# Ledger of designs, part 84: peptides against a protein of PDB entry 9GMZ

Target 1, 343 residues: chain A of PDB entry 9GMZ
Amino acid sequence: TGFPLELLTRPATERLAYFENYTVAHPRLKEVYEILMRTIAEPAGASFIFVYGASGVGKTTLRLRVEQKLTELALPKLESDRARVPVVGIEAIAPESRYFNWKEYYTRALITLEEPLIDHKFDYGVRGISRDNFGKINVESKVVAPALRRALENALIHRHPDVFFVDEAQHFGKVASGYKLQDQLDCLKSLANMTGILHCLLGTYELLTFRNLSGQLSRRSVDIHFRRYCADSPEDVQAFKSVLLTFQQHLPLAETPNLVDHWEYFYERTLGCIGTLKDWLKRVLSDALDREATTITLKDLQKRALSVAQCQKMFKEIQEGERQLSETEADVQNLRSALGLGA

## One batch from the design tools (peptide; made by RFdiffusion4, then SolubleMPNN)

Design b2_p13_5_s1 (from b2_p13_5, 5 letters changed)
Fold by OpenDDE base, seed 5:
Structure b2_p13_5_s1 (fold): chain B 343 residues (1-343), chain A 13 residues (1-13)
Amino acid sequence: as target 1 above (343 residues)
Amino acid sequence: MDILGVEPIPVDE
């Protein structure tokens, strides 16, 4: 089944929005979703979940679908507990400076947690945090990071979300020294411990540096690897082609483009990352709609493709992350063998 | 629609 044919008579904005909102439940997304949902339901004393994988693998899509599901599951309880928020999700911003901006992080977290739709207004007891007439939080410039942290801790305790999501969490690692990186980790640990709220950090393979720096986090964390599709696996190639076919049928164009015949070119320029693929197709679709084109050509694809140099850089970053994980798995096997525990 | 969206269409070998 393809897109609704009625979209062909709709404005370009509506046609683009259809494709933007369209999600393919590809095998790796389903696998990671099931693991993540199970881990959130039964944390088993974990304070952190780390979801790591290549840039553009689909981590943000995963987060949004989990947030939606947790919200749906919480609806019956929210009728009786009007103070509760089922889930909170933020994206960590890349610092403009060499240092992570905790003040901005806490402010954004508070704004997200305290959306105007919450009838039960909480007083944070912090001077310079107020609500406007629309119920939006206003944070005065004079409010310092330690006060914002206390406000966030109180808000998280009061709202009691099942999980606190931080997307692009590798940005916590953008510090000038290894010592400052440890301070950032200790700050996050303290926030999770003081609130009793499970934290899920989603990020690139740079997030592995956080796991490796804290032997205490490893005991209280669950790791989830969101893998890309690999061209050396026939099963992964078939899954990737299936995703291409599905997107091909859901591009709201008068003539269905043949994307599957070009699967190797799509793989070359996405490295098996479905988010990168979707973003590429979205850009190409937007250009086609702006030109009132009936279909997408190979030339249209080439115009919006990542450069070979960009792909080579991204692939090097992926290979380094995958290598670090493979070495860790080998080290565990070697340790088990050395302990006389069968492999 | 499933919460994850739509299952991918199988490609015939």
Scores: peptide ipSAE 0.232, ipTM 0.855, DockQ to the pose 0.785
Fold by OpenDDE base, seed 2:
Structure b2_p13_5_s1 (fold): chain B 343 residues (1-343), chain A 13 residues (1-13)
Amino acid sequence: as target 1 above (343 residues)
Amino acid sequence: MDILGVEPIPVDE
């Protein structure tokens, strides 16, 4: 099975959009999706879900698919409960300063939560929050962070999403001190507790620092590791090759490129991260379409590949994250041994 | 359409 052949007669924009929207249900994505969906459905007293993994592993794809699914599942109920929002997703922005901008976070969260299509005007009880003529929330500059927090708490309670997603959540950790990181986590914890809304933080292995800082969060959190494919695992290599073959057949080009024969090069430049792979192929496809090329070549791939230096940096970050997880597992084993529970 | 997209095509060994 390949792309619809009719795409070959379509504009480059439609051909690119097809590939952009195309998702491979690769084993790791499926596994994490199933765990995440189950955890959202049955939080079992969890207030947080942490989804961590390498940059470019596909966390944003996971989030978007879960958001879509939760929306689809909620549609029948949304007809009766027009106040309800099934899911809210926000991307955390890296702070420009040594301090996390909570005012901006709350503002963006409110804006995201209050899509224009929500007919029911919610009174936030906060002066300086209004809807424009297009139904968009406007927050006046005079509104202070504590007021925005209360507005968000009220909005989350009223809209009652099944989950509140925070993508790139490692940006909460980009603060000048561990104490401030703890305060931020306590702030998020308080928000989750006050609203009763499950929070899902997606991010890099830097999210592991959040696990270590709050022993109280660990009791109310579910951890989901979104692993990359590893070249030392024959199964992972086979899965990675299968993804390459699938993308190969779904590139809307007149001649199917042979990506699978170059799997080692793809692995070298993606570190087994399917998001990185897809983004690379998107860039290459875009270039090919712009040239009206019939196929993509190794030279085209090389032109858009991450540099070896970039890959080395990314690999070090991955290794550090994987090491921290391994140490945590070892610590658990050591604790079990020390408790007399056996290895 | 599966929300996760399409299952990957097996590579012939």
Scores: peptide ipSAE 0.228, ipTM 0.855, DockQ to the pose 0.787
Fold by OpenDDE base, seed 4:
Structure b2_p13_5_s1 (fold): chain B 343 residues (1-343), chain A 13 residues (1-13)
Amino acid sequence: as target 1 above (343 residues)
Amino acid sequence: MDILGVEPIPVDE
């Protein structure tokens, strides 16, 4: 089944919103979702979950779907426990400076955790944190990072989410000259330990550097690799083509474009990353709707494609991440063999 | 509606 044909008579904004909200349950997304949901339900004493994969693989889509599911599952309990928040999710901001802004992180986390719709109001015990007439949190500029941290710790304890999501978590790796990346890890570890809240860090393969620095975090973390589709795997190629076929049927255009015949070009410019593919198609759809076009052409695709230079850079970053993971898997096998556990 | 969206359409071999 394709898109609702009635969309062809609707405004461009509604047609674009349909495609934006459309999600394909592709095999890798489903696999990672099932692992993540199971791990959140049964963390087995883990304090951290690391979800790593290529930029544009679909980590933000995964996060949003898990947040939605956890919220849905919590609804019956939230009727009786009005203080509880089922899940909190933030995106770590790339600092304008070379250094991660903890003050901004704590402020955004507090604002996200304390939605106006929460009936049970909490006093943070910090001067300069208030609620407006709409129940929205306001943080005065004079409030310092250590005070914001204490406020967040208290809020997380009080609201007791099942998980705290941090998307684009590789930005924690942006440390000041003279600071160790370990100090950032110890800060996050302390926050998780003080609150008792499971933290899920989603990010690029740069998270591997972050994960590997703390042999103590490795004992209390679960790792989830969100893999891209690989062109050397016939199964992965079929899955990627299937996603293209699905998207072409759900582009709200008068004439269905043939995307599948161009699968190699789509693969070349997305590296098998479905998020990158969706974002590309969204940009091209927006341009087509603005021109009142009946279909999408190869020329329209080319105008919004990532450059070859961008793809080459992204591919090098992916290859380095995949290499590091492959070495880790080999090291585990070697360790098992050396321990006499067999291959 | 599945929270993950719709299963992808299989490509005919």
Scores: peptide ipSAE 0.216, ipTM 0.851, DockQ to the pose 0.791
Fold by OpenDDE base, seed 1:
Structure b2_p13_5_s1 (fold): chain B 343 residues (1-343), chain A 13 residues (1-13)
Amino acid sequence: as target 1 above (343 residues)
Amino acid sequence: MDILGVEPIPVDE
């Protein structure tokens, strides 16, 4: 089964939107989705979920699919509880300064939590926070970070989402070293504890450094490793080829390109990251549609590929993350063995 | 519709 053939007569924008919205339920995405959904449903006293993996592995796709599912599951309850929001998700902004902009974080969280809510009469207990006629939150410049925090705490308690997502959460760790990083962790921990809302932090392997600094977070956190596909695993190679075949059939072009025959080149330039693969194919598809091309060539792929230098840099970051996880797993095994707990 | 999208097509060995 491929794309709807009627798309070939549709505008380039519609053809591109089809591919953009198309998602392959690849094995690693399914696995992480199932673990994440189960953990959200039954957090077992956890206050945090850490989802870490390579850049471009598909964390944003995972988040969006979980948000959609949680929304779908909440629909019957939302009829009776008009104040409830099933899920809230924000992206952490890279710090422009040596300090995390908590004011901006709280403002964005409030805006995201309150769009597009039917209940226009929630009092945040903070002057200078208002809703417009469209229900959008306006935060006056005079509102300070501690007041925005209280407003967010009250809003989270009132809206009671099943989870609060923070994407690109490694940005919390980039701003601060030592004591300041601990203060940020304590701030997040306090927000989760005060609201009773489960927080899910999604990020790169840099999130591991953040996780390891708080022995208190480790006791109330669930870890989910979103792995890339590895070329040294025959099963992972087969899964990667299967994803390529599936994307090949869902590129809305007159002639189906042969992507699978070039799987090694796709692997070389994506490092087994399906998000990176999809973004690459999207760029190439856009170029092909702009030229009214019937197919995609290897030259078209090469034009939009990540450079070897970019891939080498990304691969070093992945290897360091995978190494740290492997060492942690070995340390756990060593600890278990030392405790007389069988392997 | 599976919320995760479409299952990947097996590649013939």
Scores: peptide ipSAE 0.212, ipTM 0.850, DockQ to the pose 0.800

Design b2_p13_5_s2 (from b2_p13_5, 4 letters changed)
Fold by OpenDDE base, seed 5:
Structure b2_p13_5_s2 (fold): chain B 343 residues (1-343), chain A 13 residues (1-13)
Amino acid sequence: as target 1 above (343 residues)
Amino acid sequence: MELLGVEPVPVDE
């Protein structure tokens, strides 16, 4: 089934919003979603979940769908426990400086956790944190990072979310030295341990550096690899073509464009990353709607494609991440063989 | 091979 035909008579903004909100349950997204939901339900003593994969693979889409599902599952309990927040999700900001801004992180986490819709207002016991007349948190500039951390710890304990999501978590790794990277990891471990809240860090393959630096985290973490589709796998190529067909049917245009016949070009410019594909199609759809076009042409696609140079850079970053994972898998097999545990 | 569409990620209504 395609898009609702009534959208063709609707404003361009509504047509674009339909496509933006449309999510394809592609095999890799479904697999990672099921693993993540199971791990959140039964952490088995884990304090961290790491979800890593290529930029534009769909990690933010995964997060948003899990947040929605956890919220829906919690609704019956929220009627009796008005202090509870089922899930909290933030995006880590790329630091403007060479150092991660913990003050900004804690402030954003507090603002997200303490949305105005929560009837049960908590006093954090921190001077310079207040609520405005609309119930929004205001943090005075004089409040220091250690005070904001204590406020966040108290808020997380009181609100007791099933999971705390941090998207773009590779930004914690943007520090000048390996020593400072360890300090960032110890800070995150301490926050998870003090609150008893499960943390899920989503990020690029740069997040693997965090896993490798902490032998203690490895015992209390679950790793989830969100893979791209690979052109050397017939099953992955078929899945990628099925995604193109689905998006083709859900572009709210008068004439259905033939995207599937151009699958190799879409693969070349997305590297098998469905988020990159969706963002590309969204830009092209926006341009088509602005021109009142009846369909999307190959020229329209080419106008909004990533450059070959951008794709080559992204592919190098992917290959390095996939190599590091393959080496780790080989090292585990070698260790098992050396221990006399059959492969 | 017939290309099959992929459904939206199910969200319980």
Scores: peptide ipSAE 0.069, ipTM 0.668, DockQ to the pose 0.129
Fold by OpenDDE base, seed 4:
Parts: C-alpha cells; structure tokens; sequence
Structure b2_p13_5_s2 (fold): chain B 343 residues (1-343), chain A 13 residues (1-13)
C-alpha cells in the first residue's frame, strides 16, 4: 500500500510531514532495534551500550523508535510512579570550540529529563536552577559545570530512566589540548556509576577510539554495530532496492517516481546508508512540492545529491571504521584459539 | 501501526 491518496489534495507541509514521519523497518534497523531493546531490558550489569555505525546509517531513527517503545511500555507504571521518566535522550552538540562543552551537555540533559508534564517536582539543591510558570527548567548562566553535574546526578537518580541516550556521542572525543580522552570516559563512567543509570552512546566509528581507550569500560559495555548495506552482498543490494521501492510508493506525488531503476546512483551517493537516503529524498520532495511538480526526475535528484568529494570522504571514514571492527573480530578469534576454546 | 515502521516491500526478482 502506498501513501494515502488524499494527501495529493493537502498542503505541501502536510505532504512533507507524512514522508518525514514515515519509517521503513529495513532489516538492519530491525536487527539493531531488537538487540538494543533486549539489552536495555536485560543489561546484565552493563553500564554502557555503544551503538556505532556510519554517519547517516539511521542511528537517530533507531534512538527515536526505542524512546517511543520504552515510553509505551512504561505507561502502566507511570500512572503509579509519577516521579519516573522512562527514557531520556539527548544529542551531543559539536562544540564551537575545539573542546566538548560539559556545561552545555549537563544543561541540555537536565532540560530534557525534566519535562513540564512531570507532576512530581524535584529540587536539584542547586542555586540558579529553577522552573518557570510553565514548569520548564531555567539554568542561570552563573551555574558552574560541577553544580550542573550534581543536579543531573540527582535528577537521574530521582527520575530513574531505563536508559539515557546520547546521540552523536563522538563529540565527547573532542578534548582540549593536554586533556586525555580517558578523562572524558572516566567522567561518563562516574556519572553512570553514581546514578546507576544505563547509558547508551550512539555515534560514528569515531566512538571506537573512545570505547577502546578504556579496558575497564569494555567489561561493562555492550557493543552494537549498526552496519550499512554493502554493494558486494546480493542480500544487502536486495534490501537496499526494497527500501527504494518502499520510499517511491510513499512519496506523496501524483506520479510515482522510479527510484529502483536508479539504485546504483542512490547507492553511490548514500554508501548504503538509509538515513542519508531518506534525508536526500526529503530534500528532493520539498523542492518538488515547492514547484508543484507531479513527480521527481533524475535532474531533481542530482540537484540535492551529495557531491562525489563528500561521498569519497565519507567512504574513507566508513572503510577505516569497518577495518577496525574486522581486526577486532579477528583478534577475538585469535584469543579464543590461543585459549584452547577452538575456532 | 508498529512503532518501528513498515516492513519494506520485496523487490520482485
């Protein structure tokens, strides 16, 4: 079944919103979703989950779907426990400076954790943190990072989410000259240990550098690789074509574009990353709707495609990440063989 | 509607 045909008579904003909210449950998304949901339900003493994969593979979509599901599953308990938040999710901001801004991180985490709809008000014990008349948190500029950290620790303990999501978590790797990346890991580890809250860090393959620095975190972390689709795998090519076919049926246009016939061009400019594909199609759909076009053409696709230079850069970053993971898998096999556990 | 999304349409071989 395609999009609701009634959308063709609706405003461009509603047509675009339909496609924006539309999600394809493609095989890799489903696999990672099931692993992540199981790990959150049964963390087995883990303090961290690392979800890593290419930029634009769909990590933000995964996070949002898990947040929705955890919220749905918590609803019966939230009726009796009005202090509880089922899940908290933030995106780590790329610092304008070369260094990660912990003050901004703690502030955003507090604002996200303390939604106005929470009936049970909490006192952070920190002067300069208040709620406005709408229940929104306000943090005064004079509040220092150590005070914000204590406020966040107390809030996480009090609200007791099943998981704390941090998207774009590779930005924690942006450390000042003279600071060790290890100090950032130790800071996060301390926050997870002090609160007892499971942390899920989602990011690019740059998270591998972050994860590998702490042999202590490896003992208390679960790793989830969100793989892209690979053109050298017939199964992955079929899955990618299936996603294209699904998206072409759900573009709210008068004439269904043939995206599948251009699958190689879509693959070339997305590297098998479904998030990159969706964002590209969203931009092209927006342009088509603005022009009142009946369909999308190859020329419309080309206008909004990533450049070859951008794709080459992204592909090098992916290849380096995939190489590091392949070496790690080989090292595990070598370790098992050396321990006499067999191949 | 499943919160994860819709299963992709199989491509005819």
Amino acid sequence: as target 1 above (343 residues)
Amino acid sequence: MELLGVEPVPVDE
Scores: peptide ipSAE 0.209, ipTM 0.833, DockQ to the pose 0.781
Fold by OpenDDE base, seed 1:
Structure b2_p13_5_s2 (fold): chain B 343 residues (1-343), chain A 13 residues (1-13)
Amino acid sequence: as target 1 above (343 residues)
Amino acid sequence: MELLGVEPVPVDE
């Protein structure tokens, strides 16, 4: 099955939007999705889920698909519980200073949690937080971070989402070293404990450093590794080729480009990261549509490819993350062996 | 569990 052929007569904006909204159900995405959905449904006393993987592996796509599914599953209950929000998701902002802006974090979390709510009469217990006539939250500049935290705690308790997503969660670790990083972990832990809301932190392999610093978080956390496809695995190569085949069928162009024949070049410039691949193809599709081109050529691909230097940098970051995980897995195996627990 | 708005990856025959 390919794209709807009627798209060929549609505006470039509609054709591009089709591809943007299209998601390939690739094996790693399915696996991580199923684990994440199961963990959200049955957290078994976990307060945190850590989803880590390479930049561009597809973590944002995973989050969005889980948010959509949780919303769909909640619809029958939302008719009876008008206060409930099924899911809330924010992106952590990279710190502009040596300190995490908790005020901004809490403000963004409140705004995201309260858009677009039917119940306009929730009292946050904090002066200077109001809703406009459209239900949007306004936070006055005078409201301090501790007050915003209490407002968020109350809102999370009242709205009772099945999960609170924080994307780009490695940014929590970049702001602080030593004791300050522990204070941030304790802050997040306290928020999860006070609200009873499961938190899912999605991020790069830098999130592992954050996870490892809190022995208390490790006891109440579930880890999910969102792996890239590896060229040394025949199964991963086949899955990557099948993703290329699917994307070529869903590019709304008059002539289907042969992406699969160039799989090695696609792998070289994406490192097996499907999000990076999709973003690349989106840029190339946009250029093709702007030119009213019938197809995509190798030259069009080359024009929008990541540079070799960018790929080399990204690959070093991936290798370091994969190494740290492999060492952790080996340490677990060594610990199990030392405990007399069979391998 | 089917992913919402997700197309299956075809198996190369």
Scores: peptide ipSAE 0.017, ipTM 0.586, DockQ to the pose 0.511
Fold by OpenDDE base, seed 3:
Structure b2_p13_5_s2 (fold): chain B 343 residues (1-343), chain A 13 residues (1-13)
Amino acid sequence: as target 1 above (343 residues)
Amino acid sequence: MELLGVEPVPVDE
């Protein structure tokens, strides 16, 4: 059990790539994956799925695994329907300016949607959108955001993905003072309604602000909480240690490092977030490979750890998100009690 | 290999 030993004779780039591509199917990832896949298959009239959780909990890994699965499931149909794209996923960019750049968003969405289908001609119905000789979408500077939106609507209708993923979706909320987060949600809601395509927004607990702003979105959304592992739960501690043991066995080093004995330090510096853990180990592995080291030491881990100040900041953000969810659960219980529905 | 990844190795209590 472990990495292929032949990797020890391979270039550092291949050894690093092995670990980068390695995924542990930890309990929280599995749970959220199953819920998300079920919700995509049976949205029950939902237009949105919100997947929220701590930064570095593993939301991007979840997205990529769902995209892979949806693609695999669609392969038999794609042979007959060459116009169909099974899934589209983009990452929302933090706006440099006070304004969310919808033109850029629509352009990136179009590019991502059409990238797998280079050989398939599609008329976007908009002048100034073309494909280059490499099949890449080119958008002329004269094309305005409303025209790009129409092109995306047409493309989404024609390609009919099972879901449209937007990763880092909390960045829609980082619009400057005076732009209503509501306007961004209304734009997304309109896109989902016009296309009939299910949208999945993945983000931090800042995404809960979207839920609070639109009582109408709550009626057409499914919420999925991607929880971190908690040190006050014996089961969560055991799961976290199990992940450490698994990563320990899959670091392509000559000597297996002892990560499990340092589980408390790993927990302190990751807050129970497996993505943060993986990224940390990746950085440490890269440093070890660059030095041609046989193993990873605690000192090597310490060099690449998040600072205590960073962890304290991240933990406050997590606690605020978890508190808001707990209050919502209490409000539901209070409502049930007030309705005469027993606790 | 399962698309979701590899199941984590159990740790002895």
Scores: peptide ipSAE 0.212, ipTM 0.829, DockQ to the pose 0.791

